# Designs tried in a protein design run: peptides against a protein of PDB entry 3WG5. Part 283

Target 1, 218 residues: chain A of PDB entry 3WG5
Amino acid sequence: LAKNIVYVAQIKGQITSYTYDQFDRYITIAEQDNAEAIIIELDTPGGRADAMMNIVQRIQQSKIPVIIYVYPPGASAASAGTYIALGSHLIAMAPGTSIGACRPILGYSQNGSIIEAPPKITNYFIAYIKSLAQESGRNATIAEEFITKDLSLTPEEALKYGVIEVVARDINELLKKSNGMKTKIPVNGRYVTLNFTNVEVRYLAPSFKDKLISYITD
Target 2, 218 residues: chain A of PDB entry 3WG5 as posed
Amino acid sequence: LAKNIVYVAQIKGQITSYTYDQFDRYITIAEQDNAEAIIIELDTPGGRADAMMNIVQRIQQSKIPVIIYVYPPGASAASAGTYIALGSHLIAMAPGTSIGACRPILGYSQNGSIIEAPPAITNYFIAYIKSLAQESGRNATIAEEFITKDLSLTPEEALKYGVIEVVARDINELLKKSNGMKTKIPVNGRYVTLNFTNVEVRYLAPSFKDKLISYITD

## One batch from the design tools (peptide; made by RFdiffusion4, then SolubleMPNN)

Design b2_p27_8_s2 (from b2_p27_8, 14 letters changed)
Fold by OpenDDE base, seed 2:
Structure b2_p27_8_s2 (fold): chain B 218 residues (1-218), chain C 218 residues (1-218), chain A 27 residues (1-27)
Amino acid sequence: as target 1 above (218 residues)
Amino acid sequence: as target 1 above (218 residues)
Amino acid sequence: GAVIEPITFAPALSPEEAAARRAAFEA
């Protein structure tokens, strides 16, 4: 039985294999405690596709709802972060954050220019991001445009276009607004109605490893 | 004018954006001192495709010959490491090392299974690795098989098949055997004959950042 | 900029070796 506990954890920086380990650890802790949900405060410029896909898979395999919250103001769910968000049970954004810019790149040249991904790779990720949007009942057209137009959206735009579910200034407003919302993807094969009445909020601190990696990747 | 200086630097661990920074730093130092060449002692299980492609580009833009040396015994130029080697001016391997296993993957599942790359991605890297082999006058058929068959080769096999240029036990033997060899790709638009007579060997130590990253990725 | 790095080349590490390295770093 779900306890009236909501976990909150922070994930910041580039999406890497270590970011997967963070997601796995955080979700596992919340699952073990039979939490009502976990909120991941996400701030990422992007990162690795493999880690991103593994994170999406881990979220979709979660025994509890995983809410991606683009937070604090000034944060972004850019590139890989958008895929992660679209793979989650609920997306929230704080005012002054952004989502999108999902064009796959092979990296940056020595002069700082983008090394473009070949069309075959771009098309793969177009199909992938559209599948995430469709599976979550979110705007698949905008999801494609996150790649094809390198589109970035404000929280208000993302909400308006049906990319995200909540705009919230803080955790309290997020809990209030998401209370009674249905998850956008199933939890253990069933869509869950979020219950954030009388919840205990538990903050998970970054591990020592998480802090070290963040320091190196920032 | 090239000085009779050869730089030797170590790059160990996963290929990441930080590995690019290491390559860039090492090559830049050697370029600034007008070195005859730089030898990169490479030991990598693989890593990121973007970082790999950037490293290959950085090597190809080098003002001096860059020799990839798979070293010490027990080391490998696996996956991304093979691409880097094939993009270099000369490849050497120590006895008891390996090269190959270049199949692109999207990562590892939670159960540790390989997440296969889609055929479109695999085909992209087949074309890419073949181009590196062809441009360097190395065995493009074997380069393809590094992906399609996940082939790994010993130094002796790699030499026999025309994948690498030198088998050497140490830096001294490498210098001796590679002396008078022509680079497999141009330096500043010209193939260079290596001159390792009366050279000063200068070892570049890992930076503090390099050490920290190695500690995290090992 | 937003970087989706589409492709990782598999570390030649077995899942067991990868897990062992993770465990060693958490220790």
Scores: peptide ipSAE 0.044, ipTM 0.467, DockQ to the pose 0.336; fails the geometry check
Fold by OpenDDE base, seed 4:
Structure b2_p27_8_s2 (fold): chain B 218 residues (1-218), chain C 218 residues (1-218), chain A 27 residues (1-27)
Amino acid sequence: as target 1 above (218 residues)
Amino acid sequence: as target 1 above (218 residues)
Amino acid sequence: GAVIEPITFAPALSPEEAAARRAAFEA
C-alpha cells in the first residue's frame, strides 16, 4: 500500500524574502510528491510585512494542506508569524510556545525603541488580520487584539479562543490529533479532510543557501 | 603633514538590515580614524523602510560627514536609496545615474504585480520624505513627487531642482567639487565645511559577511 | 522595481527578551 507522505520542514528566524523562498521551495517539493500535507515547524519573532503577505498568498495557493506548527517549546509565531499561521490550512502549537504580538511597526530605532507605525498602517493590518481570521473561521476579535493590545497567547488560550486547531507536543501527536480535521481554508477550492493514517514522515532539510542565510542572520 | 583621510565604501543591492550593518561598520571605521568624511558609493533599487529609517538615523548620528554618491554610471538611488540620500550630509551623482521612484508599496504579488500601500502609508512617507528634504534644505516639493508621481530624476535635473549638491564622474571630481561645501545637515550639531585639500583616499572593502550576503542576495 | 517596503512587523519582544524567553524554556 503506497504510504501517504507528510513532509516536515523547519522555518526559523525573521520573516524575509528568503523565508518566502523557503516556504515556496518546501511547499513545491511537497506538491510535486503529492503529499497528504506539509507541516512547517515555525519559530519566528516576526519580520517583513511584504514577505509575510507573499507567504500567506503562497500558502493559500498550495495544492496541498499547509500546517503551521509552532515548535519546539520556547518557539513563537510572533508578529508576521501569526499572520502566516492565520493564513494557513491548520495551526498547531507545542506547549510552551506563543502566538500573537502583531502590532505593526516601521522598525527599531538605534536605541532599540520601536518606531511606531502610523494609525493608518495599523488599521490596514487590523483589516488584513481580521480578514485572515474570518476566511479561516478563526477568532477575528482576538486577531484584532493581537494588534490593538499587542496580545500574545499560550497554546491553550489560542485553542480556547478558536485561534488555533491543535495543541501537540510532537509531530506524532500532531498527526494523531489533526487526523480527520478539515482544513480551515480551501485547498484547490475545497475544504480537505486530513488523512494521517499510515503516513510516512519525510523531513526536508534546508538548502545550502538556507543554511548560509541562517548562519549569516544568526 | 598628516593627510586628512577620506574613506570610500560601496553599498550595492537591496536595502536590508544587512545594509544597515554595512553602513554602521563603514561609518564606525571612518569615525574611529577621524576621517574628514566617508563617501558611500550607493547603487540600490530600494528595499525595506525599517532598514532605510535606521540607516538615515545612523547617518544623522555620524561623527563625520557622510556623502552619498550614486555611482557608477548606470547606478540608482531608487526608492529607499533616495531617502538615505536625503538624510545624508551631501548627495552626489555620477552622470547616467538616477534618483527617485519612492512610492511605498507593501510588496509584490506572486505574479510580480505591486501590492499597493494604503493611502495612509503613502501619506506617512510623504511626510517623512518632506521632512528629510526640509531638514537638509533640499527640494521638498520634488521629494513629495518622488512618491506621488513616482518621479525619477537625472543627476542634472536633481541638481537643477536642488535635490542634490554635486554631479561628479569619479571620486577625484567629487572631492574637487565638494571641497569647501557645507554639509546639508549638522555633524555633531554643526554644519561642517568639507576640507578635501591634501586628502588620502582609503577604500573600505566589504567584510567576508558582506560578500557572502551579496553573493546570496544576487 | 524601486520598492520601499514600509512595514515590518517587529517582534513584540526585543531580541533580548526573545533570547531570554528562549533561554528560559531551554533551561
Scores: peptide ipSAE 0.037, ipTM 0.426, DockQ to the pose 0.401; fails the geometry check
Fold by OpenDDE base, seed 3:
Structure b2_p27_8_s2 (fold): chain B 218 residues (1-218), chain C 218 residues (1-218), chain A 27 residues (1-27)
Amino acid sequence: as target 1 above (218 residues)
Amino acid sequence: as target 1 above (218 residues)
Amino acid sequence: GAVIEPITFAPALSPEEAAARRAAFEA
């Protein structure tokens, strides 16, 4: 029987326009090979809202399921990373990772103080994050609190509250636990049941450009 | 008589966190040498609002006058560039340049359509840009229209409407025309009269990092 | 149109930590 392919790629660091290019490249490769899914190992402190929104859109337009996996232990899907996760077909977290802290900020002042986003911006992103949660059947109340309370959750809490779908220590456990799950959002207009029976895991390496940009933005 | 030093540096491309680093570096060098001013030759299509706000803050905290010079011909101080200019001690434009088009956007959709900023964000930046204009004694009505009408102005129009202070073809003409002008905002709490009599013009080169980042972001 | 991207999400890293990481990369 032809093995289903699952791609695994790592995205680390700040969410930028270059991170969008990484997502696009990785998803495109997996789409071209009609992969069962792509797993993105995500470790991000956050980043740009525009890049985040573009990434979410790219994920939602994917021809294959995109699984966000907050990995390895010590990694986070902070801020923009949470939005990306909530916009994806499935969220997994490794033990010792975190998700949340989604308060939009305009940036940091020269003195290192956060420049608060105006209430109007905050409210926009509250609506946006709630929409992502609702569309994916995830906890929209907690999604709002990621902003309003700057809440961060452990994997166990995130699972308990219905923010994420899987807690997994590694790719093998992720594949095992997510096998037979439906995508939380549609793939090409249809909810897909993941079939990780008899899969080949294929790791995608970062391009030279990806490495260079990651190095510069880290 | 000890020659007054005027530094000239070029900032080109998108306004990013790296552009902030460039501004900071250039201004710091000029501050260390107690320059009469630094002229930033600016050519930008815009960029990040956070970076822009930080740049404005850095300019306003400068120990020396920071002159934004939209240069060369064909250059623009578009969007974020307009805010930076309005936040500076003096604005000059070369003939054939433009300023304005300050409508905040969240980004571009995958189809290339602009993701409009929510009205709340737009209103925030209207207030912000008007504040910059008012603080600098520049035309706050036109500053608002840079957003509300997505207005772009020629140097001649911008001068006529009191958005900018100088139209100059080159650095020499800029120095000549701005000699004896007061800064539009304070330097260390005081409005400074520019003294470009017997000045040495010193060009700052981009750092290797600046070049690399510019290359990646272009 | 010129993109004014107003919104970054707070990186979990302080500006100082981000600067330190950048400095470590430049070294």
Scores: peptide ipSAE 0.117, ipTM 0.466, DockQ to the pose 0.335; fails the geometry check
Fold by OpenDDE base, seed 5:
Structure b2_p27_8_s2 (fold): chain B 218 residues (1-218), chain C 218 residues (1-218), chain A 27 residues (1-27)
Amino acid sequence: as target 1 above (218 residues)
Amino acid sequence: as target 1 above (218 residues)
Amino acid sequence: GAVIEPITFAPALSPEEAAARRAAFEA
């Protein structure tokens, strides 16, 4: 019986153009093998909105379901990470993780203070994050508050408020809990029912280039 | 006679958070030595708007004049590079260089096609680039057209249209031509008259980290 | 080619502030 394959890959650190390349590579590998899904273990403080938007678009164009898993405990899907999660086919969080704090900033001043984004930019991203939430049938009000109140949520709160779909301690619990769930956005124009019965889990390692970039950017 | 010092540093490649760190480091070194100015030899296809805006802010907060020099021949201040230049105290270009093509994009699709920015983002950057031009007394109409028409200019055209201040073949010609010019934006609240009489030129090398990042990002 | 000029979502909080807020929400 051809085993259903689930890929798992880790993405950690700032969201950059290299993070886009990692997403693209990981998703492409999983697409080539006709995987049931790819799970991206995400731990990010945030990063670039361009890379974020590209990643969201790449996820939305995926031929297979992309599950964002905020993992391990202590990890976050902060800022850009929240947008990526909201743009994905399913969101899971481990206990002790966080999601939110999505207020766009222009950067940091020399003294480390935040340079606030102009209201026009903030309003753009409010509209954008709300669209991601609405398209995925997630809580668009909370998505807005991730910006307007700089709100951060626990996994339990995020689940309760309908921001995420699963709280899971590990990959095995994630597969168990998400089995039979429908994707929150379509894959190739159709909502997919996840089938994690008799799956083989395959871990993708970072490329040599990915490792080197991570080492330098951390 | 305490020699006036002019620092020269090179920044090449995509504008990233690391490029911001390079600008910050280079300007800080030149500030510490009370340099007459720092010249940044810039060759960039563009990059991140966040890093760009941070760089512009860092330049505007500089205790010394920051001169952007599009160099060598064949180099460009494309996209983000144009914003950085327009945010600087003086712009110079070498013959055979270019400036402009500032249309914001969201990214590249999987097939390498450009993902267009929403009109709201485009309009934001139109307003932003025009503000940089206006604050520096440069051609705000052409600055807008760098976005709306994706316009690129030669050094001669950019000088003619009042986008830049100097066309120079090398650092010596740049120092000669810019001597006695006033900065296009203030330094510590005052317009500075550049004094490149009896200057010592000091070259700043990239840090080891800068070299490694450049090697990986190229 | 046209270069992406993105807005950054810098962490609204430093890693330390994000950690402190996480700790404050866990408290």
Scores: peptide ipSAE 0.050, ipTM 0.436, DockQ to the pose 0.425; fails the geometry check

Design b2_p27_8_s3 (from b2_p27_8, 16 letters changed)
Fold by OpenDDE base, seed 2:
Structure b2_p27_8_s3 (fold): chain B 218 residues (1-218), chain C 218 residues (1-218), chain A 27 residues (1-27)
Amino acid sequence: as target 1 above (218 residues)
Amino acid sequence: as target 1 above (218 residues)
Amino acid sequence: GPVIEPITFAPALSPEERAARRAEYEA
């Protein structure tokens, strides 16, 4: 029986192998406590593709709903963050946040110019991001345009276009608005109706290591 | 006038943007002191392509010779490390070290399997590594095979095949053997003859930040 | 700008080996 517990954890900074470890740890804690869901407050400019793909897979393997919440105002789910969001059970955004800009790059040159990914890689990630959108019943056309047009959207636009499910100012509003919503992807093979009636919110603190890595990668 | 000073610094761990900062700092210090050269003791399993390319460029922009020394015994210049070495003014290896295994990958899946790079990326890096070898007068065929065959070589093999210039047990032997050698790439547009006669060896310590990042990224 | 970096050069170390090294430093 799912406990009336919702975990909230923050993930900020670049998506790396360490970010995977954070996702894994947070989700595992929430799974162990049979939480109704875990909300990951996400603020990322992007990061590594492999780490992103592993995070998506970890979310998909979750025994509980994983909600990506782009938070606080000013935060973004940019690049890799968008993929992660699209791979999650529910996406929420706070006002003043952004999502998109998913064009893959090889990196930055010394002069700060982008080293473009070859078309084959770009096409791979187009297919990948579209698959995430399709699997989650989200707007696959816009998902593609996150790459092809380097499109970034406001929460209101993202909601309007069916990229995300909720716009919420804070955790309380998120819980209220998402209550009774079905997950956009399965949990253990089933689409779950979120039940946030009389839930206890538990905040997970980043480990010392989490804080240190975030500081170094920022 | 170049001072009779040779700097030695250690770079260990994954090649990241932080590794670039280390290279930049170390080379800058040595440049400012008009050192005869800087020796970078390198031990890396590989890392990020963008960081690697930036490091190579930084080495090529150096006002002094940059010697990559794969050290100590048991160390490797693997993957990205090989590219860095091939981009340097001189490569040395200690006995019991390795160089090569340069096949680009997208990363690792959750199960630890390698996510292969698409052929277009592989071909890009084949061209890139061959260019580094050609520019430095090193074995471009073997450089290609570092990717196509995922080839790894011992110091003796690497020397034999003209991939590296020196096998040395320690800094003193390196200085002795490399004395009078010409750089394999230009310094300020000129091939420099290394002069290690009566040199003072100065060790650069990693910054606290360097130590912390190395610990976190390993 | 937002970056998705699709390419790393193969770390010689598997994720497991990296995890093991991290554990050694944390001990």
Scores: peptide ipSAE 0.033, ipTM 0.488, DockQ to the pose 0.343; fails the geometry check
Fold by OpenDDE base, seed 1:
Structure b2_p27_8_s3 (fold): chain B 218 residues (1-218), chain C 218 residues (1-218), chain A 27 residues (1-27)
Amino acid sequence: as target 1 above (218 residues)
Amino acid sequence: as target 1 above (218 residues)
Amino acid sequence: GPVIEPITFAPALSPEERAARRAEYEA
């Protein structure tokens, strides 16, 4: 019986236009091979809103399920990472990771202080994050509070509140737990039931360019 | 008679955190040598708001006059570049350059279309750009229209409307025309009269890091 | 802390313009 392929790739660091390129490349590879899914191991403190929105759009346009996995322990899907997760087909977190803290900022001042976003920007992203949550059938109230309260949640809390779908220690546990789950958003217009029986896991390495960019942005 | 030093440095490309580092480095060098001024030859299509605001702040904190010079012919101080210029001690433009087009955007979509900023963001930057214009005694109405009408001006128009102070073809003409002018904002709490008699012009080259960053961000 | 920077100023280089400049530098 032909093994279905599941791709695994890592995206670490700030969300930038280069991070979009990484997402696009990884998803494209998985699409070309008609993978059952791609798992993106995500560890990010946040980043650019434009890149984030483009990444969300790229995920939503994927021909295959894109699973965001906050991994390894100690990792976070903070700020932009939370939006990306909420825009994905399935969210998983490893124990000891975090999600949330989605308050938009204009940046950091010379002294390292946060330049606050005007209320109007904050409200825009409240509406946006709520839309992502609603579209995916996730907790829109908590999604809003990720901004308004700068809330950060543990995996257990996030699962409890219906923000995420899976808590898993590793890829094997993730595959096991997510097997038979439906995607939280459509793939090619249809909600897909994940089939992780008889799967081959393929790891995608970052390109040299990806490594260089990560080095410069980190 | 000891020659007063005027530094000239080029900043080209998108305004990013790395562009801030360039501004900081260049201004710091000029400060250390107690220069009469630093001229930044600016050519930018725009960039990040946070970096822009930090650059403006760095300019305003400068111990010496910072002159923004939109140069060479064909260059622009578009978007973020206009804000930077309006935050500076003196603005000059070469013939054939442009200033304006300050409408904030969230970024570009996957298809290259502009993601529009919500009205509230636009209003924030209207207030901000007007404040910069008012603080510098420049035309705040036109500054607002750089956003609301996405207006771009020629050097001659910008001079006529009181947006900029000098039109000059080269550094020598700039020094000649700006000699005896007062800075449009304070330097160390005082408006400084520029003295470009008996000056030594020193050109600062971009660092290797600056070149690499420009290459990656361009 | 977590950063979401919502705002860039146009005309920021489009992805195509960025790609073109990168190609120019790689050439």
Scores: peptide ipSAE 0.044, ipTM 0.454, DockQ to the pose 0.341; fails the geometry check
Fold by OpenDDE base, seed 3:
Structure b2_p27_8_s3 (fold): chain B 218 residues (1-218), chain C 218 residues (1-218), chain A 27 residues (1-27)
Amino acid sequence: as target 1 above (218 residues)
Amino acid sequence: as target 1 above (218 residues)
Amino acid sequence: GPVIEPITFAPALSPEERAARRAEYEA
């Protein structure tokens, strides 16, 4: 029987317009090949809100399930990464990773202090992150606290609190554990049951441009 | 008599964290040399709000006057560039340049449409841009309309409406016209009268890093 | 058109803290 295809790609570094391009490229490839899903190995400290929102929208418009996998151990889905994860069809985390710390900031002052976002902006993102959590059936209270308390969670905590769906050490364990799970958000208006029983894993490499931009932004 | 030093540097492209680094570097050099002023030749389509706000703050904390000069002809101080200009000690524009179009956007949708900023964000930036205009004694009504009407102005219009202080074809004309003007905002708590009678112009070149980042973001 | 993108998110961990965590897992 022909194997279903699961794509795996890595997105690392700050969330920028280029990160959006990476998401778009990877998802598009997987869509074109009618993949069962794409797994994005995400490691980000955060980044731009605009790029983040575009990425979330791109995921939501995906013709296939997009799984955010906070990987490898030591990685994080910090700030913008949490929003992206909460906007995805399934969230997995490797042991030793983290998620959260979503307080919006305007930037860093010259003295290195955080420039706080005005309450209006903070409240906007509270509403936004809560909506992502609610739409995905995830813990909206914790999502809010990712902002209001700058909360960061371990994979085990995130799983326990209903923020994420899977803790997995590697892609194989992720596929095994997520097999038979329903997507937390719809794919083309339908909740999809993931089928990873007879799959071929295909890795998508970063483009040269991807590597160059990551090098410059790191 | 020892010549007073005026530095000139160019900032071109999208406003990013790197643009902040450029502003910081250039202003720091000019401060260290106790320059009479630094002129930043600005050509930007806009960029990040966070970087913009940091740049404005950096200008406000400058120990010397920072003059934003929209240059060369064909350049713009669009969006973020307008905020930066309004936050500066003096604004000049070359003929054939533009300023304005300050409506905040979250980004572009996948279909290329603008993702509108929520009203809360728009209102924040209306308040912010008006504050910059008011603090600098510039036209706050026009500053608001840069957002609400996405207004763009010619140098002549901007001068007429009290948005900018100088229309100048080149650095020499700028120095001549701005000589004896008071800064529109304080330098170290004092409004400074610009003295460009016996000046040496020193050009600061972009660093290699500056060039590389501009190449990648363009 | 000119884009003012208002918001960035602070990294949850400083680059140094993240580097330290990575080093712990790569060891």
Scores: peptide ipSAE 0.066, ipTM 0.537, DockQ to the pose 0.391; fails the geometry check
Fold by OpenDDE base, seed 5:
Structure b2_p27_8_s3 (fold): chain B 218 residues (1-218), chain C 218 residues (1-218), chain A 27 residues (1-27)
Amino acid sequence: as target 1 above (218 residues)
Amino acid sequence: as target 1 above (218 residues)
Amino acid sequence: GPVIEPITFAPALSPEERAARRAEYEA
């Protein structure tokens, strides 16, 4: 019996237009091979709102389940990363990771101070993040507080509050715990029950371009 | 008599955080050498609003005049580039260049369609671009129309409407025409009269990092 | 086409805090 494939890829660093290209490439490869799912190991401090929104849209248009896994320990799905996670089919976190801190900013001043976003922008993203939470059946109140209180959560807190679905130490534990779960958003209009009973894990490496971009953005 | 130095640097491509670093580096070098001015040859289709705002702030905090020169022929100061220009001490354009098209967008959908910015964001940038125009004594009505009508102007139109100060074919003509002009915004709290009567033109090359980023963003 | 991308999300951690966490993980 042909083993179901689960792809695993890593996305690290700032969310940019290049990060969108990475998501698009990874998901496209997994779609082409009719994978059971793709797991994106995410470690991001945040980034661009435009790129974030495009990534969310790309995930939601995926032909296969996209699992965001905040990994390894010490990683975060901060700011833009939280939106991406909330827009995905399943969220997992490793112990020692964090999620949240979603306040939009216009940028940093020369002195390193945050340039605050106008209330109009903040309110837009409050509505947006709440929409993502509601659409995925996740905690919309906490999603709002990620902005209004600059809240950051541990994996255990995020699980408890219904922000995420899985706490897992590694890919094997993630597959084991998520097996039989329904996706939090539809895949091609249908909620999918994940089947990880007979899977081959296939790792996707960053392209040369991806490596170069990461080197420059670091 | 020690020749006054005018630095010339090129910034091409998308406005990003890396573009900010380029502006910062170029201006810092020129400041350290007490240059009479720095000319930034700008060719951009636009880019990130955060980076744009930081660049504008960096220009306005410059210890020397920063001249934005839309160059060479065929170049544009589009979208974010227009804001940068309007935030600068002097704007010049070469024949065959353009300025404008400043409508904010949230990004591009997977199908390449523009994701429209909500009215709240659009209104914010209308206020912002008008502020830049007013502070620089440039045409605030046209600045608004760069957004509301997605207006793009030729150098001759931009000059006629009081958006820019100089139309010049090359650096020598730019120096000749701008000699004796006052900066459109203050330098260290004072409007400066440009003195290009005895100048050495010094070109700044992109760093290795700048070249690498440009290669990746292209 | 000309694009103004309006909004960045603040990194939850300052560049310094990120560097510190990276250093902790690389150590």
Scores: peptide ipSAE 0.088, ipTM 0.522, DockQ to the pose 0.387; fails the geometry check

